# Peptides against a protein of PDB entry 6GMG, part 110

Target 1, 331 residues: chain A of PDB entry 6GMG
Amino acid sequence: DSDDRVTPPAEPLDRMPDPYRPSYGRAETVVNNYIRKWQQVYSHRDGRKQQMTEEQREWLSYGCVGVTWVNSGQYPTNRLAFASFDEDRFKNELKNGRPRSGETRAEFEGRVAKESFDEEKGFQRAREVASVMNRALENAHDESAYLDNLKKELANGNDALRNEDARSPFYSALRNTPSFKERNGGNHDPSRMKAVIYSKHFWSGQDRSSSADKRKYGDPDAFRPAPGTGLVDMSRDRNIPRSPTSPGEGFVNFDYGWFGAQTEADADKTVWTHGNHYHAPNGSLGAMHVYESKFRNWSEGYSDFDRGAYVITFIPKSWNTAPDKVKQGWP

## One batch from the design tools (peptide)

Design b1_p30_1_s3 (made by RFdiffusion4, then SolubleMPNN; from b1_p30_1, 16 letters changed)
Fold by OpenDDE base, seed 1:
Structure b1_p30_1_s3 (fold): chain B 331 residues (1-331), chain A 30 residues (1-30)
Amino acid sequence: as target 1 above (331 residues)
Amino acid sequence: SSRKPISAEEAALIQKYNDEAKKKAEEKAK
C-alpha cells in the first residue's frame, strides 16, 4: 500500500539538525530532522545523550500521538485530565444569544459550549496541580509518603481534590506509570519522578445513542470538568471523530500536544510540540512533520475538535524530555 | 485555523494509524 507507515531511519547521534522553517506562527520541520533535534536536546538520560531507539522512532512515526508518546515514555492514557468551563457564560449565551444566519439550534448550542471552555484556565489548573504533585514528590521515598504529602499540600491550599477517592486517577496516577516502577526510572521512589503535562483535542459528540445533531455539531453536556476540581471524566472518549455534515467531508479523531514541565509563567510564551500525521514518505500524505507551536497556536485547535483537555502524567527526573525551557525551532 | 481542509479519505488514513498506535501500545502492555 502506497500509504503505509514507515519508521524513520536512525540518525547519527552527533548529527546536527537543519534549520526549522516558520509556518503559521510555528516552527516546522520533517520528522527526521526532529529526531536530530531530539537527540541533541531531549534524549539525555542521567545527563548522557542517547540515540533515539528503533522503538521510539516507531512510536514517533504514528503522527500526532507519537510526539507525546516518545517524550512521556508511554501511550497516553488520559486518565488525569483537567479543563475549565464557564457555566454562567454558557447559560447566559444560550438564553440571550441567537443562532447565526443559517446556523441550526444544535449547531448553535454546540458552538456556545465549545466557546464556554477556557483553554488558558484549563492549562493553568493543570499546572497548579502539577506543582502541588511535584512538591509532594520532592522528599517522598515511597508511595505512602507521597500520598501523605499530597493530602497535606491539598489541605493547605483548601483544594477540592483532597476529597477525591483513594482509587481516583488523581491518587493512582503515579503507581500506574510504568517508568515509576522501572529500575532505571523511578525505581519505586517518588522523589525520582516529576509531573509533566500534555494536551488532547477531541470531539464531544461520541455517544452513538445520542442524536445525529450531537455527533455533527457537538454534545454541549459532554466532557465538562467537575466543579471545584476541574477533573474531566475521559472514560467516554473512544477516539470517535466528528460526523461529517457534507459529502466528502472528513475529520480526524484526535490531536496531541506535548508541553512537559516548562517553567515559563506566561502561558502565551509556552511551546507545544505536535505532529501532523503518520510518517508516509512514499504515500499520498507524505512525510510526517513536527510543529513547535506557541500556546495560542496550539489552543486554537481545529474544527475537527470541540474539546481540549490538559493531562498530567509522570516521567523520571533523569529524562530530559521535559526541560524547564523549550526553544522553538533550530538553532 | 492553520489546518487545510482534508478529504474523508485522508482523514480515514490518519485515523487508521491513530487506532493502530493504541493497539500496539495495548499489546506491549500485556
Scores: peptide ipSAE 0.597, ipTM 0.923, DockQ to the pose 0.770; fails the geometry check
Fold by OpenDDE base, seed 4:
Structure b1_p30_1_s3 (fold): chain B 331 residues (1-331), chain A 30 residues (1-30)
Amino acid sequence: as target 1 above (331 residues)
Amino acid sequence: SSRKPISAEEAALIQKYNDEAKKKAEEKAK
């Protein structure tokens, strides 16, 4: 079929990228050129450049999830997700606001709910938690030590996460990370790992038993963060897209953006790397493109999505897929 | 900037491969 996914070919290790192109405040390039950049900048393991493997190229070729997949080393599980929701704003707008002209009540409620999420605060919460985790990892040489450190850090900060169950994704996330268990990864040594962040955009109205209106316009009550912790229960995220509101309309089920472990304190200056679609150079959709977007451009999202979550996972410190500084584009 | 509207057909194709990615990952994790 002319629309079949193709794995991008290998790029020579020493091949330099072509310049990225500006695209609506983003830096954009074709996937093959991103592979070149990745090999020059992000491929390092133990300080040595690596050619992107066939497996990694295959992961990358799947599109928007591919960038996060190749850089995190695993398919996103989305278990440890954070967001920020302004309940007071939501209630106030529902009470005092009115639907726009031509807007249904359900559409109004869905929109108000979407607007009640604060992407910046959600991102900051994830960064805060990642920082706590990194402190807990730093001198921990076994999982028990890590967990003890984590609990101590949370107690010192009076963080509500301290009350999470031991089986919570929060405490089990490291253990469930494949690279933590790998000999050439963490080798079961928490001090060899670091917390990293990616973001997922998705649709709230995924409950098939709910009203058609919720599927079309969003479920205002779905995927809200828990008070105090900011944790989002992602168990009901089944990658179901928004339902069409008109004939011929279609929505994508999710988008992923890779942040990693940038140290830039200003959220607006952080760089998010993401892909448009699967690689189909001979198909109707064409070649996959990779974008490096500033936070504002990433967090804006698309009409396909009314939820954004910021997810924490872990990678080995020996990997350079999450450097302290990310430069947008090339050169 | 907002993404250009995509057709239902294009969206379906993207979804297909998004779903395939998950399946592939699950198979490797067995």
Scores: peptide ipSAE 0.593, ipTM 0.920, DockQ to the pose 0.779; fails the geometry check
Fold by OpenDDE base, seed 3:
Structure b1_p30_1_s3 (fold): chain B 331 residues (1-331), chain A 30 residues (1-30)
Amino acid sequence: as target 1 above (331 residues)
Amino acid sequence: SSRKPISAEEAALIQKYNDEAKKKAEEKAK
């Protein structure tokens, strides 16, 4: 099918959004209206509202990943990812549980593995780590100072991340962030940066060398977090979707949700911003819509996915794409 | 390596699921 993706037109800087509509527990709007909201609420650089640039509008037009892209300032690399997996639950369910009627063994194991992930705990782990990083950033004026602070913070908390290799994505994430190096961004000053969080939903059964059953029903052993750290090795995530289980069935390869740096302590009250598909107003898919979902609605995911990871990246503090408080919808 | 934006095909499938989720929620509300 022809790439019917279109870059949304520019919106006047002072144009106010139309009201969002409720949609199954989340707020929904068309992408153009989200641009209006974004300009009013999230566009600020050094306290000044900005019109969303053509480049940013182009990024946004890619759908769910576009929301994370425009707000983080970079295409997601997903290198610093966290999750929580209940190994005891998994083992117990495999031992004591039984496949449902008509469920294959592979399907059963895949389901049990999926159910053994705790999205809330995974999110909380990412928030915990982001908080540690933010403390390490606060008064660090070079990368060396940041890394030293980070190690000290981790040691004080007896966090297993202190044992990560210096080459780990955990320690290299800041220096690998483009906005950190930008003159109008971090300007190589860690204290000008803050940690932010987004989430990715994806399929575990991506290994082409694995069994067809794993590709169809999930790989129970894939993309588990490391004990103690909660780090997920995302190196094998190649955006491969779930394999069809029946003729004509198709699955999407991923979903992205933007959280940013909300300070709301109750996970259930946090707002996640995501898109449905690429913007194709003149195509069969139609215009892109943006959703602002509560954590419950986001974390439920889709049958297309059996993994959820919570990823940390960085943005300049001068950006307002990750405010302390996010209000769902408009007004 | 800087990841390139996703293809249109990859993005298209998200909408299908959202529509199904809506239908299911509507059915449960009845």
Scores: peptide ipSAE 0.029, ipTM 0.654, DockQ to the pose 0.031; fails the geometry check
Fold by OpenDDE base, seed 2:
Structure b1_p30_1_s3 (fold): chain B 331 residues (1-331), chain A 30 residues (1-30)
Amino acid sequence: as target 1 above (331 residues)
Amino acid sequence: SSRKPISAEEAALIQKYNDEAKKKAEEKAK
């Protein structure tokens, strides 16, 4: 079938990328060209460029999850997710606001809930936590040392995460990272790992037992961060897309954006790498494209989604998939 | 600006492979 996913061919290791093109305030290129860039910039293991493997190219070819998959080294588990929700704003808007012309009550509530999430604060929370984790990792040569350091750091900052259960995703995330256990990865040495961030956009109205309105317009109560910690319970995210509101309308179930470990303090200047869809160069959807977007472009999302989570995972420091600085586009 | 909704057909195709990606990853993890 012409619409079948295709794994992009291997690119020569020394092949330089073609220039990216501007697209709606972001840099855009075809997946094959991204592979070239990736090999030049992000592929390094222990300082050596690597050709993207067939497996990695296959992962990448799945589209909107592929970029995060390749760069994190694992399929996103989304267990350690953060967001920021302004409860007061939400309540106030519900009380004092009104539906727009033609907007149903359910649509209004869903929209208000969506707008009550602060993407920047959510991102900053994730960065804050990642920073704490990185400090805890720095000189820890076993998991126990890491956990002790982490608790100490959290206590020093009076962070509510210190009260999380030892089995929570927060404390278990490192041990559950495959690359941490790999000999050529962390080799069970926390100090060889670093925290990285990606983002997932998804739909709140995923409960099949809920009203049709919630499935169409969002569930205002779903996927809110816990107070104090900012943790989002992602257990109910089953990759269910938004229900159509009109005939023929369709929604995608998620989008992923890769941030990594950029040190740029200004959120607006951070670069997010993401894909549009699976690679189908001979199909109706066409070739996969990869975008490098500024935060404002990424965080805006699509109407397909009313939630954004910022997720922490870990990669070996020997990988260059999460450099301190990401340059948008090429050259 | 937010992307407009895509067609049901396009969404179905994307959804198919989004789901497949997860399945593939789960199989590998076993």
Scores: peptide ipSAE 0.646, ipTM 0.934, DockQ to the pose 0.712

Design b1_p30_1_s4 (made by RFdiffusion4, then SolubleMPNN; from b1_p30_1, 14 letters changed)
Fold by OpenDDE base, seed 1:
Structure b1_p30_1_s4 (fold): chain B 331 residues (1-331), chain A 30 residues (1-30)
Amino acid sequence: as target 1 above (331 residues)
Amino acid sequence: SSRRPISAEEAELIQKANDEAAKKAEELAK
């Protein structure tokens, strides 16, 4: 059971990773070895390599969320989430398409909705917004200056986000970031922070008051991005998994993938870091593994999920958990 | 999807851990 979760032991700071193993187009390693890589590549604070702390190792040990948790410095809040949905495709397919053989109407609608999301465009939207935010941050030494810069940038680009309320997660995200307020972090100086991106996969059919079909096959209307902004209202995401359709079947409630702040313009060449499950080396699930996947591998997701969101948060520029370039695997 | 559904037992274990992570985070935020 979950009581079998173990915090990975500390790794010596100078310990080099063992080679990663290729697996289905991604690089794979055990969590202990990821810690070694993390210490060599991502651990730097103000240019100084750091040993992963016990707290960080504990966070990491929780599995898929742990990777994002360690690298972002906080548990994902998912407040500022983006996606892209093709409304025309959805409507057209529902109207002119037909269920596959053996597929129920509910299954068909759920599938069509899932397929109407464009993961690449969703990711690009998040990157676009992150870029705007970074420009707003770079010369702002207080929050007011940041917000003013942000509004100006949005106006220049005629971005619909300019119409968001001041209380929107879009405008409040920075001030609500713990590392922004930390002395050794942002120290309340926006110019010390940068926007980073992670992704969450989850299930749309989470409303317990809805039909069983929606819980089993998805809610076609749930978690769609707002037109123009691309913002997804994540308030209804309560980490409820997909309902099983057959006896013995089970689904996980979420998956997280860490992108950070890679500058690679080609989405297909970006690297996403994620974990399989909590670390249980002595349990039935076994040791936690960490994957470094290309975008196509990450965005494909699993049948457990029918929604993907690309979330923006912030980290101090002094952290190296989100470098410009990420190399897949080791060496 | 490349991965098929896992067993209910395995899913429950993972979900439990995921929930625990959230609880841990909440505790840290206090």
Scores: peptide ipSAE 0.648, ipTM 0.936, DockQ to the pose 0.700
Fold by OpenDDE base, seed 2:
Structure b1_p30_1_s4 (fold): chain B 331 residues (1-331), chain A 30 residues (1-30)
Amino acid sequence: as target 1 above (331 residues)
Amino acid sequence: SSRRPISAEEAELIQKANDEAAKKAEELAK
């Protein structure tokens, strides 16, 4: 029962983490130990370590979303999401490919659509946009200056995002970030903020009015990025899980991975932090575990999901939840 | 990132918690 969720206890500020352990090519630890690491590495506000607050520990305790929640400072809104979809590959495979043995047409189409998404290119697009945003933020002391800078940067790069509406999540994302408005955060000063990235895995077949096949095997047309911009309309994402294809089968409705603002140019070397499930040390699921995965491990995802989006949000530069370099595991 | 493999029951529990997280967030945003 989800009621078995427990907020992890406070950890002493100076308590060092125990070593992480390998888990399927990733570093893994129990949530309490992650809190210790977080306090040592990521908790810094204005260069000073902070004990993870009860509120933060509560957010973290919710599982996969909790890691992103704690590090971003807000529950994921997923409004500014990017992906890459190879339309030519999709069309070609549908035309020239064939279902595998025992695979239905709907299953085939769903799989082909899933495979037509390029996670690396999607991630790259998000990083590109985040970089543009960061340049726009750097010397902007009000939102107007930020927006002007952003438009200039986009124009210089001939980026299709320059044509987005002023009400687009792209332009409104900063003003809609609570930490931007906080006195101890951005204090309405864009130059105090930086763009960060997290990823969400979710299911495409969420339309309850659609066919059962789409709910089971995916909706090939859903959650595709817009050409040129790479923006994904996430408005239809209501955290509805994949429908089971067989009795006893169940799927989780989403997964979140935290990247932050790593500067590692090689995508394969970037580290993604995520959780397995809510913290239930006395329940059937057990204690929450936190994983620090390489991009390959994160982007692989699970059969629960056929979409991956890379989302941009903002945090104050004074926070150390998104350092330039993330070290996998401990020590 | 759920544990794999997982049962339907486990998936439902995780999903429920995920939904509760969203609800909690909505409450905080008010």
Scores: peptide ipSAE 0.644, ipTM 0.932, DockQ to the pose 0.722
Fold by OpenDDE base, seed 5:
Structure b1_p30_1_s4 (fold): chain B 331 residues (1-331), chain A 30 residues (1-30)
Amino acid sequence: as target 1 above (331 residues)
Amino acid sequence: SSRRPISAEEAELIQKANDEAAKKAEELAK
């Protein structure tokens, strides 16, 4: 049996979705039905519904990354990533904590490091920065104006990001966004763009030169946010999965969740859209499913991953892939 | 609920698709 990826077929523009099904606090549906919802809710360009193109359907078919890919309009680069790490908690737990029964020292350290990340604070930091960026974008008609506005906003808030280098992903993110440069996108006008957020889950122990224990149980020192800014250096993320700890065990190298630009103040009520695996209706994995999860469901992640990053990118304001309000499921 | 570890075979399949996605993206960027 072939496990080949298949591009989902086109759905009629006016076809309404079937009801989603509840699944452990999240809404779930098959990818074809998500396409129907997407066309009804998220497809709008300049206020007009659009049929999901073959290219978009192809991107979507790749699974979890496909959801973010379709909605952001580009493959995730993950350059502008934020997290929150409690250094004091980490040090204290290492010093005063005890390994669980049967837990190795390396496993203990990896777990403590994982638990020292605060997903909610990381998400809030990204939202804060996105808000600052959106204010800087609002009336800026060229990149220079945007950067000036951004620096002013950061100075007013006494934000450590004001000290970042001009070549930092923080300042270069907009200019490096393809849709910003596109004629039908931003057309080099920052005021036509808005900041959006997605999240990536991945493994910390990716250094092949490190110990086997780090590859199995995590690298406690890897992918920590910089103090003050919350920026995570993602340059060492090469999509290497966790090493198995038992025979037959396997781990996936990443998961992506799409948030967009929701305005819900309560983080716990925000909706995150993600996929399980690539679409293989005739293969062993079966059809791709799309989930709309609450933050608690998304941020919990899987044992495959010990890091979560919240990434900022940009999309044209004319796109409706990142609305202010996202409803979970259908109807 | 967190997903339990999957089989090596399933992981390899998903990994392959993820790698293909990255390759596709690289092709589009050229």
Scores: peptide ipSAE 0.648, ipTM 0.935, DockQ to the pose 0.769
Fold by OpenDDE base, seed 3:
Structure b1_p30_1_s4 (fold): chain B 331 residues (1-331), chain A 30 residues (1-30)
Amino acid sequence: as target 1 above (331 residues)
Amino acid sequence: SSRRPISAEEAELIQKANDEAAKKAEELAK
């Protein structure tokens, strides 16, 4: 029962983490130990370590979303999302490919669509945009200056995002970030903020008015990025899970992975932090575990999901939840 | 990340917690 969720206890500020254990290319630990690492490495505000608050521990306890929630400072809104889709590959495979033995046509099309998304290119697009935004933030002391800088940067790069509407999540994302408005955060000063990235895995077949096949095997046309910008319309993502294809089968509705603002140029070497499920040490699911995965491990995802989006949000530069370098595991 | 393999019951429990997280977030936004 979800009532078995427990908020992890407070960890002493100076308590060092126990070693993480390797798990198929990942580093894994129990949530309590992650809190210890977080306090040592990521908790810093204005250069000072902070104990994870009860509120933050509660957020973390909710599972996979909790890691992103704690590190970004807000519940994910997923408004500014990017992906990359190879339309030519999709069309060619549909035309020339064949269903596998025992694979239905709908299953084949869903699989082909899933495989036509390029996770690396989607991630790179988000990083590119985040970089542009960071340049725009750097010397801007009010939102107007930020927006002007952003438009100039986009124009210089001939980026299609320059054509987005002023009401687009792309331009409104900063002003809609709570930490931007906080006195101890951005204090309405864009130059105190930086762009960060997290990823969401979810199911494409969420339209209840669509065919059962799409709900079971994916909707090939859903949640594709717009050409040129790479923006994904996430408005139809209602956290509806994949429909079961066999009795007893169940799927989770989403997974979240935290990247932050790592500067590692090689995508394959970037570290993604994520959780398995809500913390239920006395329940059937057991204690929550936190994983630090390489990009390959994260982007592989699970059969529960056929879409991956890379989302940009903002945090104060005074926070250390998104350092330039993330070390996998402990020590 | 989802713990695999999982049963329908386990998936439902996780989803319920995810829904509760969203509710909690909404409360905080008020």
Scores: peptide ipSAE 0.646, ipTM 0.933, DockQ to the pose 0.740; fails the geometry check

